# Designs tried in a protein design run: peptides against a protein of PDB entry 3ZN8. Part 38

Target 1, 125 residues: chain A of PDB entry 3ZN8
Amino acid sequence: LEEYDKIQKKMEDVMEGKGKLTLRDVYAQIIALRKMGPLSKVLQHIPGLGIMLPTPSEDQLKIGEEKIRRWLAALNSMTYKELENPNIIDKSRMRRIAEGSGLEVEEVRELLEWYNNMNRLLKMV

## One batch from the design tools (peptide; made by RFdiffusion4, then SolubleMPNN)

Design b2_p14_7_s2 (from b2_p14_7, 9 letters changed)
Fold by OpenDDE base, seed 2:
Structure b2_p14_7_s2 (fold): chain B 125 residues (1-125), chain A 14 residues (1-14)
Amino acid sequence: as target 1 above (125 residues)
Amino acid sequence: RTELLRLLAEHLRK
């Protein structure tokens, strides 16, 4: 409930143009969503996606869980400044984060790309 | 945008 309230307030701020989604917000959201069902259930209720998102198989859920765990490791290896402003993450920072989290640099890139895509989506809807 | 945020909030509330 506490995590939800924080996320709700942040979403309201972003909706009002008073804030931006950060990786800290993403971290909090991931933790909160893990207590919920798969994100696909939420996405299925979004009008205009035009695609019936298939229910993930058990194997797909396990793969997703592993990916989330790896992303959490990356997030835990970021500085506060990086979490608040992911755009400052250059090649050097990305390499450091990868090394600190036991990830490939490409996996850190994928996380950042996902974040960027999410921000674009939130600006469109 | 508002609807997506509403749905996300509603999902997180449950």
Scores: peptide ipSAE 0.017, ipTM 0.472, DockQ to the pose 0.102; fails the geometry check
Fold by OpenDDE base, seed 3:
Structure b2_p14_7_s2 (fold): chain B 125 residues (1-125), chain A 14 residues (1-14)
Amino acid sequence: as target 1 above (125 residues)
Amino acid sequence: RTELLRLLAEHLRK
């Protein structure tokens, strides 16, 4: 219970511009979401969103779960400094992370791009 | 916005 409240508070702080979202936060959120189950189930209980968001198929859920597992492997291969400040991750660091996690460099790049896009989106809210 | 996050947190606590 306390862990979930901490995650909520962190998300609120970031959305209000009072905090910085890091990959460490992303890791914590991924773990929490895995315990919660598919986000779509939660969103379906929000008025109006249940109509806008189709229920993912079982196959889509499996694909998503595999992608999350791969991203967790990448995150587990990062240093604390990289998790706290992803902007320091250059090509050499990306290659090391990819090799350590058994991923393609492109997959690590995709994770970082997703992180950057998410940060931009949160700042616009 | 805050309500959405509250709902997510509540779901996580179940």
Scores: peptide ipSAE 0.023, ipTM 0.448, DockQ to the pose 0.086
Fold by OpenDDE base, seed 1:
Structure b2_p14_7_s2 (fold): chain B 125 residues (1-125), chain A 14 residues (1-14)
Amino acid sequence: as target 1 above (125 residues)
Amino acid sequence: RTELLRLLAEHLRK
């Protein structure tokens, strides 16, 4: 209940322009999502969205799960300051994170790009 | 947008 309320309040604050989505928030959401089930089930509960989005294949779900696992490794290799302020992550930090997580630098970049897109999307919803 | 985020949050509660 407390986790739910915290996530809800954070999302509301971002919508109202009182805050921004951070990678720490993303981490919390990923963990919460994994406890609930696949993202596809989450999207199915959103009116209209489940109808508009094709149901992912089992293979796509596996790929998604692997990406999440790898991104969690990257997030676990970030400092608190980086999680709260992802914009400070420069090339040197990306390389460190990649090396620490066993990822390619490009995968860390993909995570950051995804984060930026999610942050934008959240503000538009 | 508020309703969508509320639904997402409600889903995450489960």
Scores: peptide ipSAE 0.017, ipTM 0.487, DockQ to the pose 0.103; fails the geometry check
Fold by OpenDDE base, seed 5:
Structure b2_p14_7_s2 (fold): chain B 125 residues (1-125), chain A 14 residues (1-14)
Amino acid sequence: as target 1 above (125 residues)
Amino acid sequence: RTELLRLLAEHLRK
């Protein structure tokens, strides 16, 4: 919970232009979420999600858990410099990360795209 | 307080 709160504060700082969200922050958040239990339990802690999103099936939860695991593998294969500054991750780095994590390059790309989109959204809020 | 989690969950559902 402490790490989770730290990331929330950092998100607030980013919204105020006082900081930058990094993949290290994302990593810490995912780890914090994993400590909360399986995805099904984590989703219960998201206010409004049950209203905005349909209740996931058991199969969808399994897919989600696998996705998180795969993203963690990718993050674990990144260097400290890449985690702190994801913008340096080019196609060559993506391929290395994918190979090191046993993922497809497209999955690494998806993670980075998600990160970029989230960072843009936070700055717009 | 759960924005990052929300965004992650939303992405995973798509």
Scores: peptide ipSAE 0.082, ipTM 0.596, DockQ to the pose 0.397

Design b2_p14_7_s3 (from b2_p14_7, 8 letters changed)
Fold by OpenDDE base, seed 1:
Structure b2_p14_7_s3 (fold): chain B 125 residues (1-125), chain A 14 residues (1-14)
Amino acid sequence: as target 1 above (125 residues)
Amino acid sequence: RSALLQLIAEELRK
């Protein structure tokens, strides 16, 4: 609970322009959310989602859970320096991360692209 | 509530 509050405060600070979102923040948030249960339960805690988004099918939930698992594997294969500064991840680092996590390089790239999108969104809110 | 989840939801709405 204390760690979760810390994560939320960090997110608020980033949204207020007092910091930046890192992959460490992403990792911590995912882990905290996993304590709430499976993806289906997590989605229930998103205000307004049930109204604004169609209810995901069981297949979509399975795909989502697998994606989370794979991204966590990638994050677990990163160094602290990479987690704090994902922009330093070049082709060599990306390949190492992919090999260490059992992912394709393109999947690691997808994670990084998603991160960049999230970071941009935080600055817009 | 999770700020990150809200951002994820925002991306999914696009």
Scores: peptide ipSAE 0.078, ipTM 0.618, DockQ to the pose 0.265
Fold by OpenDDE base, seed 4:
Structure b2_p14_7_s3 (fold): chain B 125 residues (1-125), chain A 14 residues (1-14)
Amino acid sequence: as target 1 above (125 residues)
Amino acid sequence: RSALLQLIAEELRK
């Protein structure tokens, strides 16, 4: 619980422009969320989601769980420097990460694109 | 409540 609170505070600080969201932060949050249970339970903790999004089907939940697992594999295959500064991840690093995680290069690119999108969103909040 | 979850949800809605 204490660790989760620290992570949550970090996210809040970043949203307030007090810091940088890194993939290390993302990793920590994912791990903390996984302690809440499967994706289905995690989604129940998102305020307003049930109103704004239809309840995901079981198949969609399975796809989501698989995506999380794959992204965790990618994150676990990154170096500390890459986690702290994903912008340094070039094609060579991306291939290494993909090979180390058993993913396609495109899947690693997708994770990085998602991260970049999140960073852009945080700067707008 | 997780800020990251909110961001994820927002991204999923796009």
Scores: peptide ipSAE 0.080, ipTM 0.622, DockQ to the pose 0.304
Fold by OpenDDE base, seed 5:
Structure b2_p14_7_s3 (fold): chain B 125 residues (1-125), chain A 14 residues (1-14)
Amino acid sequence: as target 1 above (125 residues)
Amino acid sequence: RSALLQLIAEELRK
């Protein structure tokens, strides 16, 4: 619970322009959420999200759980320096991360693109 | 609430 609150505060600071979202922050948030149980249970604890997103089907939940598992594998294969500053991840690092996590390079690229989109979104707030 | 999930939701609304 303490770790979760720390992550929430960090993200609020980023939205206020007081910091930068890192993959370390993303990793910590995912781990904190996993302690709440499966994705279905996590989503149920976010009342406002249920209004904004349609209720996922059982198949969509399975896809979501698999995506989380795969992204965690990628994050676990990154160095601390890469988690803190993902912009240093070049093609060589991306290939290493993919091999270490059992993912395709394109899946690692997808995670990084998602991260970049999140940062862009935060800058627009 | 999860700030990460809220960000995901906002991105999906685009």
Scores: peptide ipSAE 0.066, ipTM 0.601, DockQ to the pose 0.229
Fold by OpenDDE base, seed 2:
Structure b2_p14_7_s3 (fold): chain B 125 residues (1-125), chain A 14 residues (1-14)
Amino acid sequence: as target 1 above (125 residues)
Amino acid sequence: RSALLQLIAEELRK
């Protein structure tokens, strides 16, 4: 709970333009969410989600859980410097991360793209 | 409550 609150505060700071969300923050949040239970239980804590999108099927939840596991593998294969400054991750670093995590380079690219989209969104709020 | 959770949900919807 405390870690989750810290992450929320960090996100708020980013939204206020007082900070930058890093992949370290992403990692911490994923870990905090995993402590809350399976993805299905986590999704229940998102306000309005039940109105905005249908309840995922069991298969969709399994796919989501697998994707989270893959992203965690990628994050675990990053250096602290990369986690704090994801913008330094070039093609060479991306390949190393992919190899270290057992993922395809495209999967690592997808994670980074997601991160970039999230940062853009947070800055607009 | 969590923008990250919302974005995760969005990603899973794809």
Scores: peptide ipSAE 0.083, ipTM 0.628, DockQ to the pose 0.405

Design b2_p14_7_s4 (from b2_p14_7, 8 letters changed)
Fold by OpenDDE base, seed 3:
Structure b2_p14_7_s4 (fold): chain B 125 residues (1-125), chain A 14 residues (1-14)
Amino acid sequence: as target 1 above (125 residues)
Amino acid sequence: SAALLQLIADELRK
């Protein structure tokens, strides 16, 4: 519950322009979501979104879970500074993270791109 | 929307 409250507060800060979403927040959120089960079930409770989201097949759920595990590996390979300020992650850091996590650099880039897009989206919502 | 974030947060608390 404490972790969930921290996520909530951080999201509120982002919405108020008092802070930014960090990868630490993302990490905490992923862990929280995994405890609840598939993200799709959570999203189904969001008005409008549940209507637009098809029920994932079992295979799609497995693929999604694997992607989450891979992203967690990347996050676990980041330094605290990188988690708090992902913008400092240059090509050298990205390569290190990829190597440390057993991922392709492209997968780390994808995570960062997703993060950037999400952070931008949160400012618009 | 703060409401959307709150919904997500509420689900995360379950």
Scores: peptide ipSAE 0.051, ipTM 0.562, DockQ to the pose 0.105; fails the geometry check
Fold by OpenDDE base, seed 1:
Structure b2_p14_7_s4 (fold): chain B 125 residues (1-125), chain A 14 residues (1-14)
Amino acid sequence: as target 1 above (125 residues)
Amino acid sequence: SAALLQLIADELRK
């Protein structure tokens, strides 16, 4: 899990304000998590999650798994420049990404909004 | 665990 450790360290640096979270980082971390198994198993490995959040139902896990697949499709349709600097993604790029991933533009927008929110939260910590 | 993991998990639960 060397790659996972590297990702974790980078995330720690971001949390300390020493780095910036990119979609490339998000992608890498999602992939690393996927190596741990299905979403149900991944969630079990997150300390404190079971304490702070109710155990998801099987249906919720399926929804989550589908969401991951969709977001990965979007990420796979992005250029390296876009992954490193998601703020450059305009309407044209968003449409291209959506078309390439088989998603609606709104789904791509949702991913980007989530990313922006994540970055905001990380900067606050 | 990284905060990112928790936030991802939270988002996926919605």
Scores: peptide ipSAE 0.099, ipTM 0.649, DockQ to the pose 0.429
Fold by OpenDDE base, seed 4:
Structure b2_p14_7_s4 (fold): chain B 125 residues (1-125), chain A 14 residues (1-14)
Amino acid sequence: as target 1 above (125 residues)
Amino acid sequence: SAALLQLIADELRK
């Protein structure tokens, strides 16, 4: 719980423009959330999410769980330098990460694109 | 973070 609170605080700082979001931060947050159990349980602990998002179907939850698992595999295959500075991940690094995680290169690219979009959004806050 | 989770959720909806 303490670790989760620290991560949440850091995320708040990032949202306030006081920090930088890295893939390490993303990883830490995912791990913290996973400690709460399956995605279904995690979603239940997020106030207001039920208002913003329709209740996910069981199939959507399964898809979500699988996606999280895949992204964790990718993140676990990254070096510390890559986690801290995802922008250094070139084609060679992406291929290595994909091979190491058992993912397609496109899946790794998707994660990076998501991160980039997130980072852009946070810069506007 | 609700924001991060929302973004994850959006990605999962694809």
Scores: peptide ipSAE 0.102, ipTM 0.661, DockQ to the pose 0.373; fails the geometry check
Fold by OpenDDE base, seed 2:
Structure b2_p14_7_s4 (fold): chain B 125 residues (1-125), chain A 14 residues (1-14)
Amino acid sequence: as target 1 above (125 residues)
Amino acid sequence: SAALLQLIADELRK
């Protein structure tokens, strides 16, 4: 909960234009949520989600759990500099990360694209 | 998928 609160505060700073979301923040948030249990339990701790979204099926939960695991593998294969400043990740770094995590380069690209989209969205709000 | 993390991120923006 303490780590979760730190991430939330940082997100607030980002929304106020006082900070920047990094992959380190993403990683920390995932880890903090994972401490609450499997994906099914994590979803239960997201306020309002149960009201806005139908209860995911067991299969959907499994798929989501696997995706989280794969993205964590990618994040675990990044250097501190890359986590703090993902924009430095070029094709060579991306390939290294993919190889180190046992993922396809496309999966690493997907993570980075998601991150970039998230940052753009946060800056627009 | 990335949608799950998007949902988490959206929640953090509240």
Scores: peptide ipSAE 0.082, ipTM 0.648, DockQ to the pose 0.117

Design b2_p14_8_s1 (from b2_p14_8, 10 letters changed)
Fold by OpenDDE base, seed 2:
Structure b2_p14_8_s1 (fold): chain B 125 residues (1-125), chain A 14 residues (1-14)
Amino acid sequence: as target 1 above (125 residues)
Amino acid sequence: KRREALLRLLSEYL
């Protein structure tokens, strides 16, 4: 809970223009969410929401867990400078991260695209 | 090839 509150506050600070979301923040979010379990299970504990939200199939949960595991491998293969400033990640850096994590370059690109989209969204709010 | 890969790795950690 305390780790999640720190992450939420960081997202609020970014929305207020008091900082930037980094891949280090993304890493911390993934770890915190994994400690809480699947968000669908957390939402099922909220009275009234468990009836209205479609529970992902067990297969969808497994696919999501594998995707998160792959993203963690990519993040663990990044330098501190890359985690703090993802915009420096060029094609050479993406290839190194992919080779170091056992991923395809396309999977590293997808993580970076997701990060860029999230950072754009937070700046529009 | 291996030496160049290692030099690239080192140049990216600096």
Scores: peptide ipSAE 0.111, ipTM 0.634, DockQ to the pose 0.019
Fold by OpenDDE base, seed 1:
Structure b2_p14_8_s1 (fold): chain B 125 residues (1-125), chain A 14 residues (1-14)
Amino acid sequence: as target 1 above (125 residues)
Amino acid sequence: KRREALLRLLSEYL
């Protein structure tokens, strides 16, 4: 709960222009979502919340979990400087991260593209 | 080649 509140506050601060979203923030969000995984399943059993939350198919959940696992491997292969400033990640760094995480360079690029899109979206709200 | 690759990797972590 306390970790989640910190993430929400960070997201609010970014939306207000008081900061930037980093890959460290993304990492923290992924970890919080995984810790809440059992709690999210409990919340789906609360009458009325299960109607408001799109229940992804079991297959979509599996695909999502695998994608998250792969992104965590990439994030764990990044330096603190890269996590705080993802824009420094050039082709050489992407290749290193891919090789270190057992991913394709394209998957590392996809993570960075997702991050860039998310960070742009949060600045537009 | 392996030593140069390691030095390049280390230079990216600095």
Scores: peptide ipSAE 0.106, ipTM 0.627, DockQ to the pose 0.018
Fold by OpenDDE base, seed 5:
Structure b2_p14_8_s1 (fold): chain B 125 residues (1-125), chain A 14 residues (1-14)
Amino acid sequence: as target 1 above (125 residues)
Amino acid sequence: KRREALLRLLSEYL
């Protein structure tokens, strides 16, 4: 809970222009989500919400877990400077991260694109 | 090739 609250507060600070979302924050969020389990399971136990939220199939949950595992491998292959400032990740760095994590370059690109889209979204709110 | 790859890796970690 405390780690999750820190992540939410940081997202709020970024929305207010007081901070920057980094890949270190993404890493912390993924770890927090894995410790708490899928928030969707918690929301399914709330009366009335379980009817409105599509329950992902067990297969969809497994696909999502594998995606998260791959992103963690990529993040673990990044330098501290890359985690703090993902904008320095060029094609050479992206290839190194892919090779170090056993991923395709496209999977590393997808993580970075997701990060960029999230950071744009947070700045528009 | 292997030495150059290691030097590139080191240059990116420094």
Scores: peptide ipSAE 0.109, ipTM 0.633, DockQ to the pose 0.018
Fold by OpenDDE base, seed 3:
Structure b2_p14_8_s1 (fold): chain B 125 residues (1-125), chain A 14 residues (1-14)
Amino acid sequence: as target 1 above (125 residues)
Amino acid sequence: KRREALLRLLSEYL
């Protein structure tokens, strides 16, 4: 619970224009979510939301978990400078991260594109 | 090739 409150406060600070969401913050969020279990189970405990959200199939949960594990491998292969400033990750750095994590370059690109989209959305709110 | 790859890795960690 305390780790989740820190992540929420960091998200609020970024929405207020105080600071930047980093891949370190993303890493912390992924770890916190994995400790809480499937987000679908957490949302099922919210009165009124559990009835309207389709429960992901067990196969969809497994696919999502595998994708998260692959993204964690990529994050663990990044330098501190890359985690704090993902915008420095060029094609050469992406290839290094992919080779170091046993991933395709396209999977590393997908993670970075997801991060960039999230960071844009948070600055627009 | 292997030494250059290692030096490139090290230069990216600095």
Scores: peptide ipSAE 0.112, ipTM 0.638, DockQ to the pose 0.019

Design b2_p14_8_s2 (from b2_p14_8, 9 letters changed)
Fold by OpenDDE base, seed 1:
Structure b2_p14_8_s2 (fold): chain B 125 residues (1-125), chain A 14 residues (1-14)
Amino acid sequence: as target 1 above (125 residues)
Amino acid sequence: DKRRALLRLLSEHL
């Protein structure tokens, strides 16, 4: 619970322009969500949300969980400087991260694209 | 060339 409150406060600070979302914040969020269990189970405990959201199929949950495991492998292969400043990750760094995590370079690129999109969305609110 | 590649990799890990 304390880790989750720290992540929420960090997201609020980023939305208010008081901070920057980093890949370290993303890592902490993924770990906190995994500790809470499948997002479908968390959302089922929120009154009214379980009726409005289509429950992902068991196969979609497995695919999503595998993608998250692969992204965690990539994040664990990054340096502290890369986690704090993902914009320094060039083609050489992406290849190193991919080789170190057993991923394709495209999967590392997808993680970085997702991060960039998320960080843009949080600045628009 | 191998030494330059290794030094570049090390500089990326520090």
Scores: peptide ipSAE 0.152, ipTM 0.693, DockQ to the pose 0.018
Fold by OpenDDE base, seed 3:
Structure b2_p14_8_s2 (fold): chain B 125 residues (1-125), chain A 14 residues (1-14)
Amino acid sequence: as target 1 above (125 residues)
Amino acid sequence: DKRRALLRLLSEHL
């Protein structure tokens, strides 16, 4: 709970323009979510929400878990400077990260694109 | 080739 509250506060601070979302913040969020288990299981314990949210199939949960595991491998292959400032990641760095994580270059690009889209969205609110 | 790849990796970790 304390780790989750820190992540929410960081997102609020970024929305208010008091901070920057980094890939280190993304890493912390993924680890916190994995400790809590699927958010769908947490939401199923809230009276009335379990009826409104379709439970992901077991296969959808496995696909999502594998995607998260692959993104963690990419993040673990980044330098501290890359995690704090993802904009320095050029084609050469992206290829190195892919080779070090056992991923396709496109999967590393997808992670960076997702980060860039999230960071744009948080600045527009 | 292997030495050049290692030097690139090291330069990117500094």
Scores: peptide ipSAE 0.150, ipTM 0.693, DockQ to the pose 0.018
Fold by OpenDDE base, seed 4:
Structure b2_p14_8_s2 (fold): chain B 125 residues (1-125), chain A 14 residues (1-14)
Amino acid sequence: as target 1 above (125 residues)
Amino acid sequence: DKRRALLRLLSEHL
């Protein structure tokens, strides 16, 4: 719970224009989410949302968990400078991260695109 | 080529 509250506060701070969301923050969020269990279980604890959200099938949960594991492998293959400033990740760095994590370059690109989209969204609110 | 790849890896790791 304390780790989750720190992540929420960091997101709020970024929405207020205080600081920057980094891939280190993303890593912390993924770890906290994994500790809480499947997002479906977290959402089931919200009164009224458990009825309105289709519970992901066990297969969808496994696919989601695999994707998260792959993203964690990519994040673990990044340097501190890359985690702090993902915008420095060029094609050479992206290829190195992919090779080091056993991923396709496209999977690393998807992680970075997701990060960029989140960071844009948080700056628009 | 291998030597250049290693130097790039080292420069990217620092």
Scores: peptide ipSAE 0.160, ipTM 0.703, DockQ to the pose 0.019
Fold by OpenDDE base, seed 5:
Structure b2_p14_8_s2 (fold): chain B 125 residues (1-125), chain A 14 residues (1-14)
Amino acid sequence: as target 1 above (125 residues)
Amino acid sequence: DKRRALLRLLSEHL
C-alpha cells in the first residue's frame, strides 16, 4: 500500500509540473502492480463493479503478463542514467538494451514510445 | 570487433 501511495503522489507531482515521470517510476509501478496482483481481481470483489467491468479472458491476462515480463527485462538492462533520463536512449543504447534483455529492438522502442506517450499525457492534464 | 563492442558497452555504462 505504501509503494502504491508513493506512485500516486509522484503522478500528482508530475501533473502539477513539480517533477518528471521516469522509467524508474515505471519500474516501481510495474513491481507494485505485480505485488497487488491484477487490480481486476480486487475490483471483482466489489459488488456491482464485477458486472460492469469486462473481465479480461485468462488468455488476455497471460499475454499482458508476458508483455510486462519483457518490459521488466528491458528495464533491468538499462543504466541508472537511462532510467532517470530516457531521452538519452538512442539507437545504439536501444540495441544494447535489446541484446542484454533477449528482446527485439522493436520491443524496446515500443516501451519507450509508451513512456513518451504517457509522459505527454500527464503534462497535458 | 569484440574489443570495439566492449569499449562501446563501457562508454554507454559511464
Scores: peptide ipSAE 0.160, ipTM 0.700, DockQ to the pose 0.018

